# Ledger of designs, part 245: peptides against a protein of PDB entry 6TME

Target 1, 324 residues: chain A of PDB entry 6TME
Amino acid sequence: NRLKRAYIALQAWKKAFYSDPFNTAANWVGPDVCSYKGVFCAPALDDPSVLVVAGIDLNHADIAGYLPPELGLLTDVALFHVNSNRFCGVIPKSLSKLTLMYEFDVSNNRFVGPFPTVALSWPSLKFLDIRYNDFEGKLPPEIFDKDLDAIFLNNNRFESTIPETIGKSTASVVTFAHNKFSGCIPKTIGQMKNLNEIVFIGNNLSGCLPNEIGSLNNVTVFDASSNGFVGSLPSTLSGLANVEQMDFSYNKFTGFVTDNICKLPKLSNFTFSYNFFNGEAQSCVPGSSQEKQFDDTSNCLQNRPNQKSAKECLPVVSRPVDCS
Target 2, 324 residues: chain A of PDB entry 6TME as posed
Amino acid sequence: NRLKRAYIALQAWKKAFYSDPFNTAANWVGPDVCSYKGVFCAPALDDPSVLVVAGIDLNHADIFGYLPPELGLLTDVALFHVNSNRFCGVIPKSLSKLTLMYEFDVSNNRFVGPFPTVALSWPSLKFLDIRYNDFEGKLPPEIFDKDLDAIFLNNNRFESTIPETIGKSTASVVTFAHNKFSGCIPKTIGQMKNLNEIVFIGNNLSGCLPNEIGSLNNVTVFDASSNGFVGSLPSTLSGLANVEQMDFSYNKFTGFVTDNICKLPKLSNFTFSYNFFNGEAQSCVPGSSQEKQFDDTSNCLQNRPNQKSAKECLPVVSRPVDCS

## One batch from the design tools (peptide; made by RFdiffusion4, then SolubleMPNN)

Design b2_p24_3_s2 (from b2_p24_3, 12 letters changed)
Fold by OpenDDE base, seed 5:
Structure b2_p24_3_s2 (fold): chain B 324 residues (1-324), chain A 24 residues (1-24)
Amino acid sequence: as target 1 above (324 residues)
Amino acid sequence: SLSTREKVIKKISEELEKLFPFLP
C-alpha cells in the first residue's frame, strides 16, 4: 500500500525532528497522511483511483532535524519543498526511488557533504534548488546534461572549475553565486540556448571573459561581480540584445568600456565599478541616460569622481592582460 | 477547474515565488 509506505516515511521523518517550533508536525498522527500539514495527496499517475502522497511543502517551518533514509518510501512524490528550515546532514541516497521528482527545493537549510548526486538520478527533474546550504566539493558535470529549467547553487561551498558541460544546460536560470568556484568561465557558455539569468557573484573565478558570452541573446541578467576576472570586456557583449541587468563590478577588468555595450537596447542597469577600466564611452557615464543606470565608481577613469589613485591604477593599467 | 495535482503544484509554486527576493 502506497499510503502505508508514506506513513512509515513520514513517521520516521517526524522522529528525525529535533525541533518543530511551529508544531507543523503536531497533526502527523494516524494513518491518514493526506491530512498531515505540509503533505499533499493526489491521484496516482498510473492509477487515478489511488491516492498517493504527491507533494511535500514544509517551507518556512524552521524545523531542525535531518532527512532519514525512510523518505525513499515516498515514491510518488513529485514536489519536495522544504526550504527555510534547519535540516542538517546529507540528502539520503534512498531518494533515488523518487523517480517522479520534478521540483526539489532544499534551499536555506544546513545540509552538508558533496553535491547531492541523487538529484542526477531523477529523470524528470526540472527544478533544483540547493542554495543556502553547506554543500561542498566539485560540481558534477552531469548536472548540466539534465533537462533542468532552473539550477540554484548559490551560497554553498562548491569548489573547482565550472564544468565545460554548462553549454549543454537547458536551464533558464543558473546561480553559482557565493561559492568557491575557480578558473575561467567555459567557452561553451555561449551554447546555453535557454539562458535568461546567470549569476557568478562572489566566487574565485578568473581569466578573461569568453567571447562566447555574446551569443547569449536571451539573457536578461548577467552578473559576474566579485571575482578575479581580468582583461577587457569582450566586444561580442554587443550581442546581448535582451540584457537588462549586467554587473561586472569588483573584478580586475581593464581597458575601455565601449558604446556598443552601454547602448545595448534593453540595458537598464550596468555596473562596472571597482575595476581598472581606464576609459569609458560617453554613453557609459552615469547620468548620461534617463533610462539606464550606470556605475563607474572606483576605476581608473580620468575626470570622473570616486576613482582609484594613480598609485593603484598604474601597476595594473600599464600591464594589461591580453585576452587574444 | 484544476485537478488536485494542479492545485498542489500551484500552491507549492506560490510558496516558491516568495523565495525570489532572496536571490542574489
Scores: peptide ipSAE 0.022, ipTM 0.613, DockQ to the pose 0.054
Fold by OpenDDE base, seed 3:
Structure b2_p24_3_s2 (fold): chain B 324 residues (1-324), chain A 24 residues (1-24)
Amino acid sequence: as target 1 above (324 residues)
Amino acid sequence: SLSTREKVIKKISEELEKLFPFLP
């Protein structure tokens, strides 16, 4: 019965292919679905004597098509990897029946529409990669209530604010890069107890950085570049005891870059170029350390090369945003 | 050494292997 349902689903999917340049589905013929290229079977969790379709891997197949609703018949699938294809349309709501979903990777496709809320229905989901698509609209707050280890949202069309529920996330890696997110980073960010890597690159984020960022003692990568952040860097950033890569470039930051930041014990690269900083400690100067790399290009620093003109600096530096 | 991302993926994959030993 289970393999018959899988056969129906997989044949419906084959019919939904517009182009299969590598003939990936050429062997998708007959009832033996476990022999299909990219289909992986395993003993069922509820009955080890029954063989079921437990995984799909069609990564890098360059398949053009869509995901038909019949994929909801693949109820035993825990791994679904279809990245680097040309699948279009929306993620079917019928996938809510895949209650064992553990890893879901639809990255590098042509998916459109709102956030695929069906992903919120999967109780065991640990890995979500929807990057490099055309998903749009608001990010649902409930995404951070899930026990995810990794959340990849980058290179989409998501807009609005980052949900305050971010502080509830147990994820070690979260990417927001190259979307249309706006507003401030929520103060609740400091509650992300397992966070190692967070990337905000290339959004419309603004306001002051929250002081609570300094509570992220396990973070190794923090990238907030290419946004509209203002004010001084929080003094609490001295608490980032494990940060290795830090990027604040291409913002509107002002004030002084302190020793307490540049002397962070694990800091390897710190980029704060293309801002309006008017001073830096000696420990922040590029070339001051053999172990650390700094970039202070295009700020308002005195006696440094490649800085902004006084004409560009004065209007901003003379009216600093107070974040206190 | 593996990046943090790669470590997370590896951990998840190991957990899946325990549940589904025949998955690649």
Scores: peptide ipSAE 0.131, ipTM 0.797, DockQ to the pose 0.633
Fold by OpenDDE base, seed 1:
Structure b2_p24_3_s2 (fold): chain B 324 residues (1-324), chain A 24 residues (1-24)
Amino acid sequence: as target 1 above (324 residues)
Amino acid sequence: SLSTREKVIKKISEELEKLFPFLP
């Protein structure tokens, strides 16, 4: 009996709660699991006459506890949303039995350990949100082989390089922000044909930006701020026909910010502050457009306010990194 | 089967809260 298995799982989970401030699980009593707060039932996909637990929503419940292995008994769950709680420990490997998993959101919790490789076992996964946790170590390259629409990894402890398999991703949104990723952005990034939004904020990324970024025709948001990128901005960025928000601030970029970048047709905000740019086109000057917002603060620009001193600029500008 | 699955998920998803993709 599927509901009996669900009952066992949910009761085990209730016992794994250390704190339930809003008494969310107060009604988690008895065999009628479909009446449980945050538990959603639906007809089974293989038999519409059978009712199964198809979804969990415990978002914003402030529950402290852990995920017990008995959750693997929830084999019909397609939606698992438990964000904004205080769940700790690791994601149970037993969740590999949840073969219908479509949306997995464990964001804003206290999960630890390596990347939850159990997520790679779900054949139908489309949405993965593990942001705002304490996951650590390397990102498995296989994550980008998944047919995901969204991948949220930000605000964790991930380290090492971004896998070259990123180019295989079908995701429209990918966040790497506020981790410890290092190395270069892979050149394969240009192959992300469905990409709309990508965020690299606040990592240890370095090197030159790959020219292949200019192939991201569908990208609307590109944020690479607060890293260690060097060299000039790729001229191929003129190919970002749909970019609306672009941020390269707080890096070590040099060279000239070109007219072709600042005149991008959909560009709304372009921030390139806190770098070592030594020139900009007139179209890049803040206030030059009513439709576009620019920030050129703290560069090595001549005749602009709030720039770095010659002492700070000269050592860097005189030794530009060649990215060709 | 895919269509049926999507319909079920969509129905449940309407009851679920989603976070914004970008949070500071």
Scores: peptide ipSAE 0.022, ipTM 0.579, DockQ to the pose 0.054
Fold by OpenDDE base, seed 4:
Structure b2_p24_3_s2 (fold): chain B 324 residues (1-324), chain A 24 residues (1-24)
Amino acid sequence: as target 1 above (324 residues)
Amino acid sequence: SLSTREKVIKKISEELEKLFPFLP
């Protein structure tokens, strides 16, 4: 009996709660698991006459605890949302049995350990949100081989390079922000055919921006701020026909910010502050447009306010990085 | 307007509803 298995799983989970400040699991009593708060039942896909636990939603419950291995008995769960709790430990490998997993949101918790490779085992996964945790180590390249629509990795402890497989991703949203990623952005990034938003904020990324970024025709948000990027902005950025928000601030970029970037047709906000740019087109000047907002603060621009001193600029500007 | 993230979530939810029409 599938509901009996679900009962075992949910009771094991309740026992794994250290704190339930809103008494979310107070009604988790008895065999009628479909009446449990945050538990949702539906007809099974393989047998519509059988009722199964198809979803868990414990978002914003502030529950402290861990995920016990018995959760692997919830084999019919397609939606698992436990956002904004205080769950700790690791994601159980037993969740590999949840072959219908479609949306997995464990964001804003206290999970630790390596990337939860169990997520790679789910053939139908479309939404993965593991942000705001303490996941660490390398990002497995296989994550981008998955047919995901959204991948949220931000605010973790991931390190090493971004996998070259990123170009295979079908995701419209990918966040890398506030990790410890290093190295260059892979040139394969330009192959992300469905990409709308990508965020690299606050990593240890370096090198030149790949020219292939300009191939991201569908991107509306591109944020590479707070990294160690060098060289000039690629001229191919003129290809970002749909970009609305672009941020390159807090890097080590040099060279000239061109008209072809600042005149992008859908650009609404372009921040390139806290770099070493030594020139900008008139179209890039803050206040030059009513429709576009620019920030050129703390560069090496002549005749602009709030720029770096010549002493700060000269060592960097005089040694431009060749990105060719 | 909805953020891209919200649009994605909405799309996914719609697909999920096709699989599980009785899910809230």
Scores: peptide ipSAE 0.062, ipTM 0.760, DockQ to the pose 0.688

Design b2_p24_3_s3 (from b2_p24_3, 10 letters changed)
Fold by OpenDDE base, seed 5:
Structure b2_p24_3_s3 (fold): chain B 324 residues (1-324), chain A 24 residues (1-24)
Amino acid sequence: as target 1 above (324 residues)
Amino acid sequence: SLSTSEKVKKKISDELYEKFPFLP
């Protein structure tokens, strides 16, 4: 039966634990898997008279170990939350059998290898959290073809470019932060119709910001800080009618920060420090508003405190990048 | 207040709870 398969899977997993400091799996004994700590049973969706393992929650258990292939026997699992552990190795391809997977959270572990492409096989997946791991290589373009509400990729080792397919994403939240992504932000970004929060912080992204960012009408958080972006801020950023938090700090931006950006109606915090901006509108000056916070530190602004030296500014400001 | 990310997670979890009321 289904519970017998779950028993085999869970016992194989217990055997794959190297350390269980809180003795979380101490009660993982015997056939009654529904009594196991962190194992949750529910009536099966296809037969409500049958009890199945529908969820795993081992969050914050500090368990060291790996995910054995026998976890593929947990075919009724819709929730898999194992964040804040010390699981290592790769996500097993046998998890492709978990066709009901709805929420997958393996964040804050020690997983390695390429992007877990098994996540692409789950037709009902809505939440993917793989942040704070050591996943590496290219992000598969197909991730953005999934009907995901949230995609957390931050704090990994992903490299190469952000796929052009990003514009197909229906996600409201996407994090790329603290990876090794390079190249430009795709122009297709403006097609992300449901986007509320996007974070690019701490990558190797470069080039000009695409004008299409201004089409992100529902964005409340836009963080592109700590990259290699160049050129002027797109004038189309005036279209970000709902942006509350905006950060462009620690880049190589040049030009003038305009009123149209600093007067955005929902803007609460705008940080554009540590760039090469050579002018700002009065509305962008820190302290100019009681409702908005600005940081213009370490730019090439005249008559402002804490700016870069002329020696640092001149080579960059005199050779602005044309983004046209 | 909850961040947008937390609100999304909660929404998804709520939908899952409707299907599986015994999930955490």
Scores: peptide ipSAE 0.202, ipTM 0.850, DockQ to the pose 0.664
Fold by OpenDDE base, seed 1:
Structure b2_p24_3_s3 (fold): chain B 324 residues (1-324), chain A 24 residues (1-24)
Amino acid sequence: as target 1 above (324 residues)
Amino acid sequence: SLSTSEKVKKKISDELYEKFPFLP
C-alpha cells in the first residue's frame, strides 16, 4: 500500500524533527497522511483510482532536523519543497526511489556534504534549487546533461572549475553566485540555447571572458561581477540582443567599453564599475540615456568622477592582458 | 509526471516565482 509506505516515511520524518516552532507536524497523526499539513495527495499516474502522496510543501516552517532515509518510501512525490527550514545533514541516497521528482527545493537550509548526486538519478527533474546551504566540493559535470529548466547553486561552498558540459544545459536560469568556483568560464557557454539568466557573482573565476558569450541570444541577465576576470570585454557581446541586466563590476577588466555594447537594444542596466577600463564610448557614460543606467565608477577613465588614481591604474593598464 | 506535477502545483503556493536568481 502506497499510503502505508508514506505513513512510515512521514512518521520517521516527524521523529527526525528537533524543533517545529509552528507545530507544522502537529496534525501528523494517524494513517490519513493526505490530511497532514504540507502533504498533498493526487491520483497516481499509473492508476487514477489510487491516491498517493504527490507533493510535500514545508516551506518557511523553520523546522530543525534531518532527512531520514525512510523518505525514500515517498516514491510518488513529484514536488518536494522544504525551503527556509533548518534541516541539516545530507540528502539521503534513498531519494533515488522518487523517480517522479520534478521540482526539488531544499534551499535555505543547513545541508552539508558534496553535491547531492541523488538529483542526477531523477529522470524527470526540471527544477533544482539547492541554494543557501553548505554543499561543497566539485560540481558534477552530469548536472548539465539533465533536461533542467532551472539550476540554483548559489550561496554554497562549491569549488573547482565550472564543467565544460555547461553548454549542454537546457536550463533558462543557472546561478553559480557566492561559491568558490575557479578557473575560466568554459567556451561551451555559448551553446546554452535556452539560457535567459546566468549569475557568476562572487566567485574566484578568472581569465578572459569567452567570445562565445555573444552567442547567448536569449540572455536577459548576465552577471559576472565580483570575480578575477581580466582582459577586454569581448566584442561579440554586441550580439546580446535581449540582455537587460549586465554586470561586470569588481573584476580586473581593461581596455575600452565600446559603443556597440552600451547601445544594446534592450539594455537597461550596465554596471562595469571597479575595474581598470581606460576608455568608454559616449553612449556608456552615466546619464547619457534616460532609458539606460550605467555605472563607470572606479575605473581608469579620463575626465570621469570617482576613478582610480594613476598610481593604481598605471601598473595594470600598461600591461593589458591579450585575450586574442 | 508532468500532469501530476501540475495538479500538485495548483495546491502549493507558487513561491518559486518570487525567487529572483540574480539576488544574492
Scores: peptide ipSAE 0.031, ipTM 0.611, DockQ to the pose 0.052
Fold by OpenDDE base, seed 4:
Structure b2_p24_3_s3 (fold): chain B 324 residues (1-324), chain A 24 residues (1-24)
Amino acid sequence: as target 1 above (324 residues)
Amino acid sequence: SLSTSEKVKKKISDELYEKFPFLP
């Protein structure tokens, strides 16, 4: 009996709670698991006459605890949302049995360990949110081979380079922000056909921006701020026909910010502050447009306020990085 | 207006709802 298995799983999970400040699991008593708060039943996909646990939603429950291996008995779960709790430990490998997993949100918890590779085992996964945890180590390249629509990785402890497989991703949203990623953005990034939003904020990324970024015709948000990027902005950025929000602040960029970038047709906000740009087009000047916001603060621009000193600029500007 | 991420999430959830109409 599938519901009996679910009962075993849910009771094991309740026992794994250290704190339930809102008494969310107070009604988790007895065999009627479909009445449990945050547990949702539906007819099974393989047999509509059978009722199964199809979803878990414990978002914002502030529950402290861990995920026990018995959760692998919830084989019919397609939605698993435990956002904004205090769950700790690792994601159980036993969750590989949840072959219907479609949305997995464990964000804003205290999970630790390596990337939860069990997520790679789910053939139907479309939404992966593991942000605001303490996941560490390398991002497995295989994550981008998945038919995911959204990948949230931000605010973790991931290290190493961004996999070149990123170009295979079908995701519309990918966040890398506030990790420890290093190296260059892969040139394969331009192959992300469905990409709308990508965020690299606050990593240790470096090198030149790949020209292939300009191939991201559907991108609306591109944030590469707070990294170690060098060189000039690629001229191919003029291809970002749908970009609305663009941020390159807090890097080591040099060169000239061109009209072709600042006149992008849908550009609303463009921040390129805290770099070493030595020139900008008139269209890039803050206040030059009523429809667009620009920030050119703390660059090496002449005749602009709040710029770096010549002493700070000269060592960098005089040694431009050739990105060719 | 909803952010792109919110729109995507909604779309995904809608697809899930088609499979499991009793989910919230």
Scores: peptide ipSAE 0.180, ipTM 0.837, DockQ to the pose 0.680
Fold by OpenDDE base, seed 2:
Structure b2_p24_3_s3 (fold): chain B 324 residues (1-324), chain A 24 residues (1-24)
Amino acid sequence: as target 1 above (324 residues)
Amino acid sequence: SLSTSEKVKKKISDELYEKFPFLP
């Protein structure tokens, strides 16, 4: 009996709660699991006469506890949302039995350990949100082989390089922000044909930006701020026909910010502050357009306010990095 | 208007709803 298995799982989970401030699990009593707060039942896909637990939504419940292995008995769950709780420990490997998983949101918790590789076992997964946790180590390259529409990885402890498999991703949104990623952005990034938003903020990324970024025709948000990028901005960025928000601030970029970038047709905000740019086109000057916002603060620009001193600029500008 | 991330989530939820029409 599927509901009996669900009862075992949910009772094991209730026992794994350390704190339930809103008494969310207060009604988690008895065999009628479909009446449990945050538990949603539906007819099974394989047998419409059988009622199964198809979804869990415990978002914003402030529950402290862990995920017990018995959750692997919830084999019919397609929606698992436990956002904004205080769950700790690791994601159980037993969740590999949840083969119908479509949306997995464990964001804003206290999960630790390596990337939850169990997420890679779900054939139908479309949404993965693990942001605002303490996940660590390498990102498995196989994550980008999944047919995911959204991948939220930000605000974790992920290290190492971004996998070259990123170019295989069909995701519209990918966030890497506020991790410990290092190395270069892979050249394969230009193959992300469905990409709308990508965020690299606040990592240890370095090297030159790959020219292939200019192939991201559908990107509306590109944020690479607060990294260690060097060299000039790729001239191929003129290909970003749909970019609206672009941020390269707080890097070590040099060279000239070109007219072709600042005149991008959909560009509404372009921030390139806190770099070592030594020139900009007139179209890049803040206040030059009513439709576009620019920030050129703290560069090596001549005749602009709030620039770095010659003493700060000369050592960097005199040694330009060749990205060719 | 919904952000891109919200639109993606909505799309996925709509697909899920087609499979499980009794989900909220």
Scores: peptide ipSAE 0.060, ipTM 0.766, DockQ to the pose 0.622; fails the geometry check

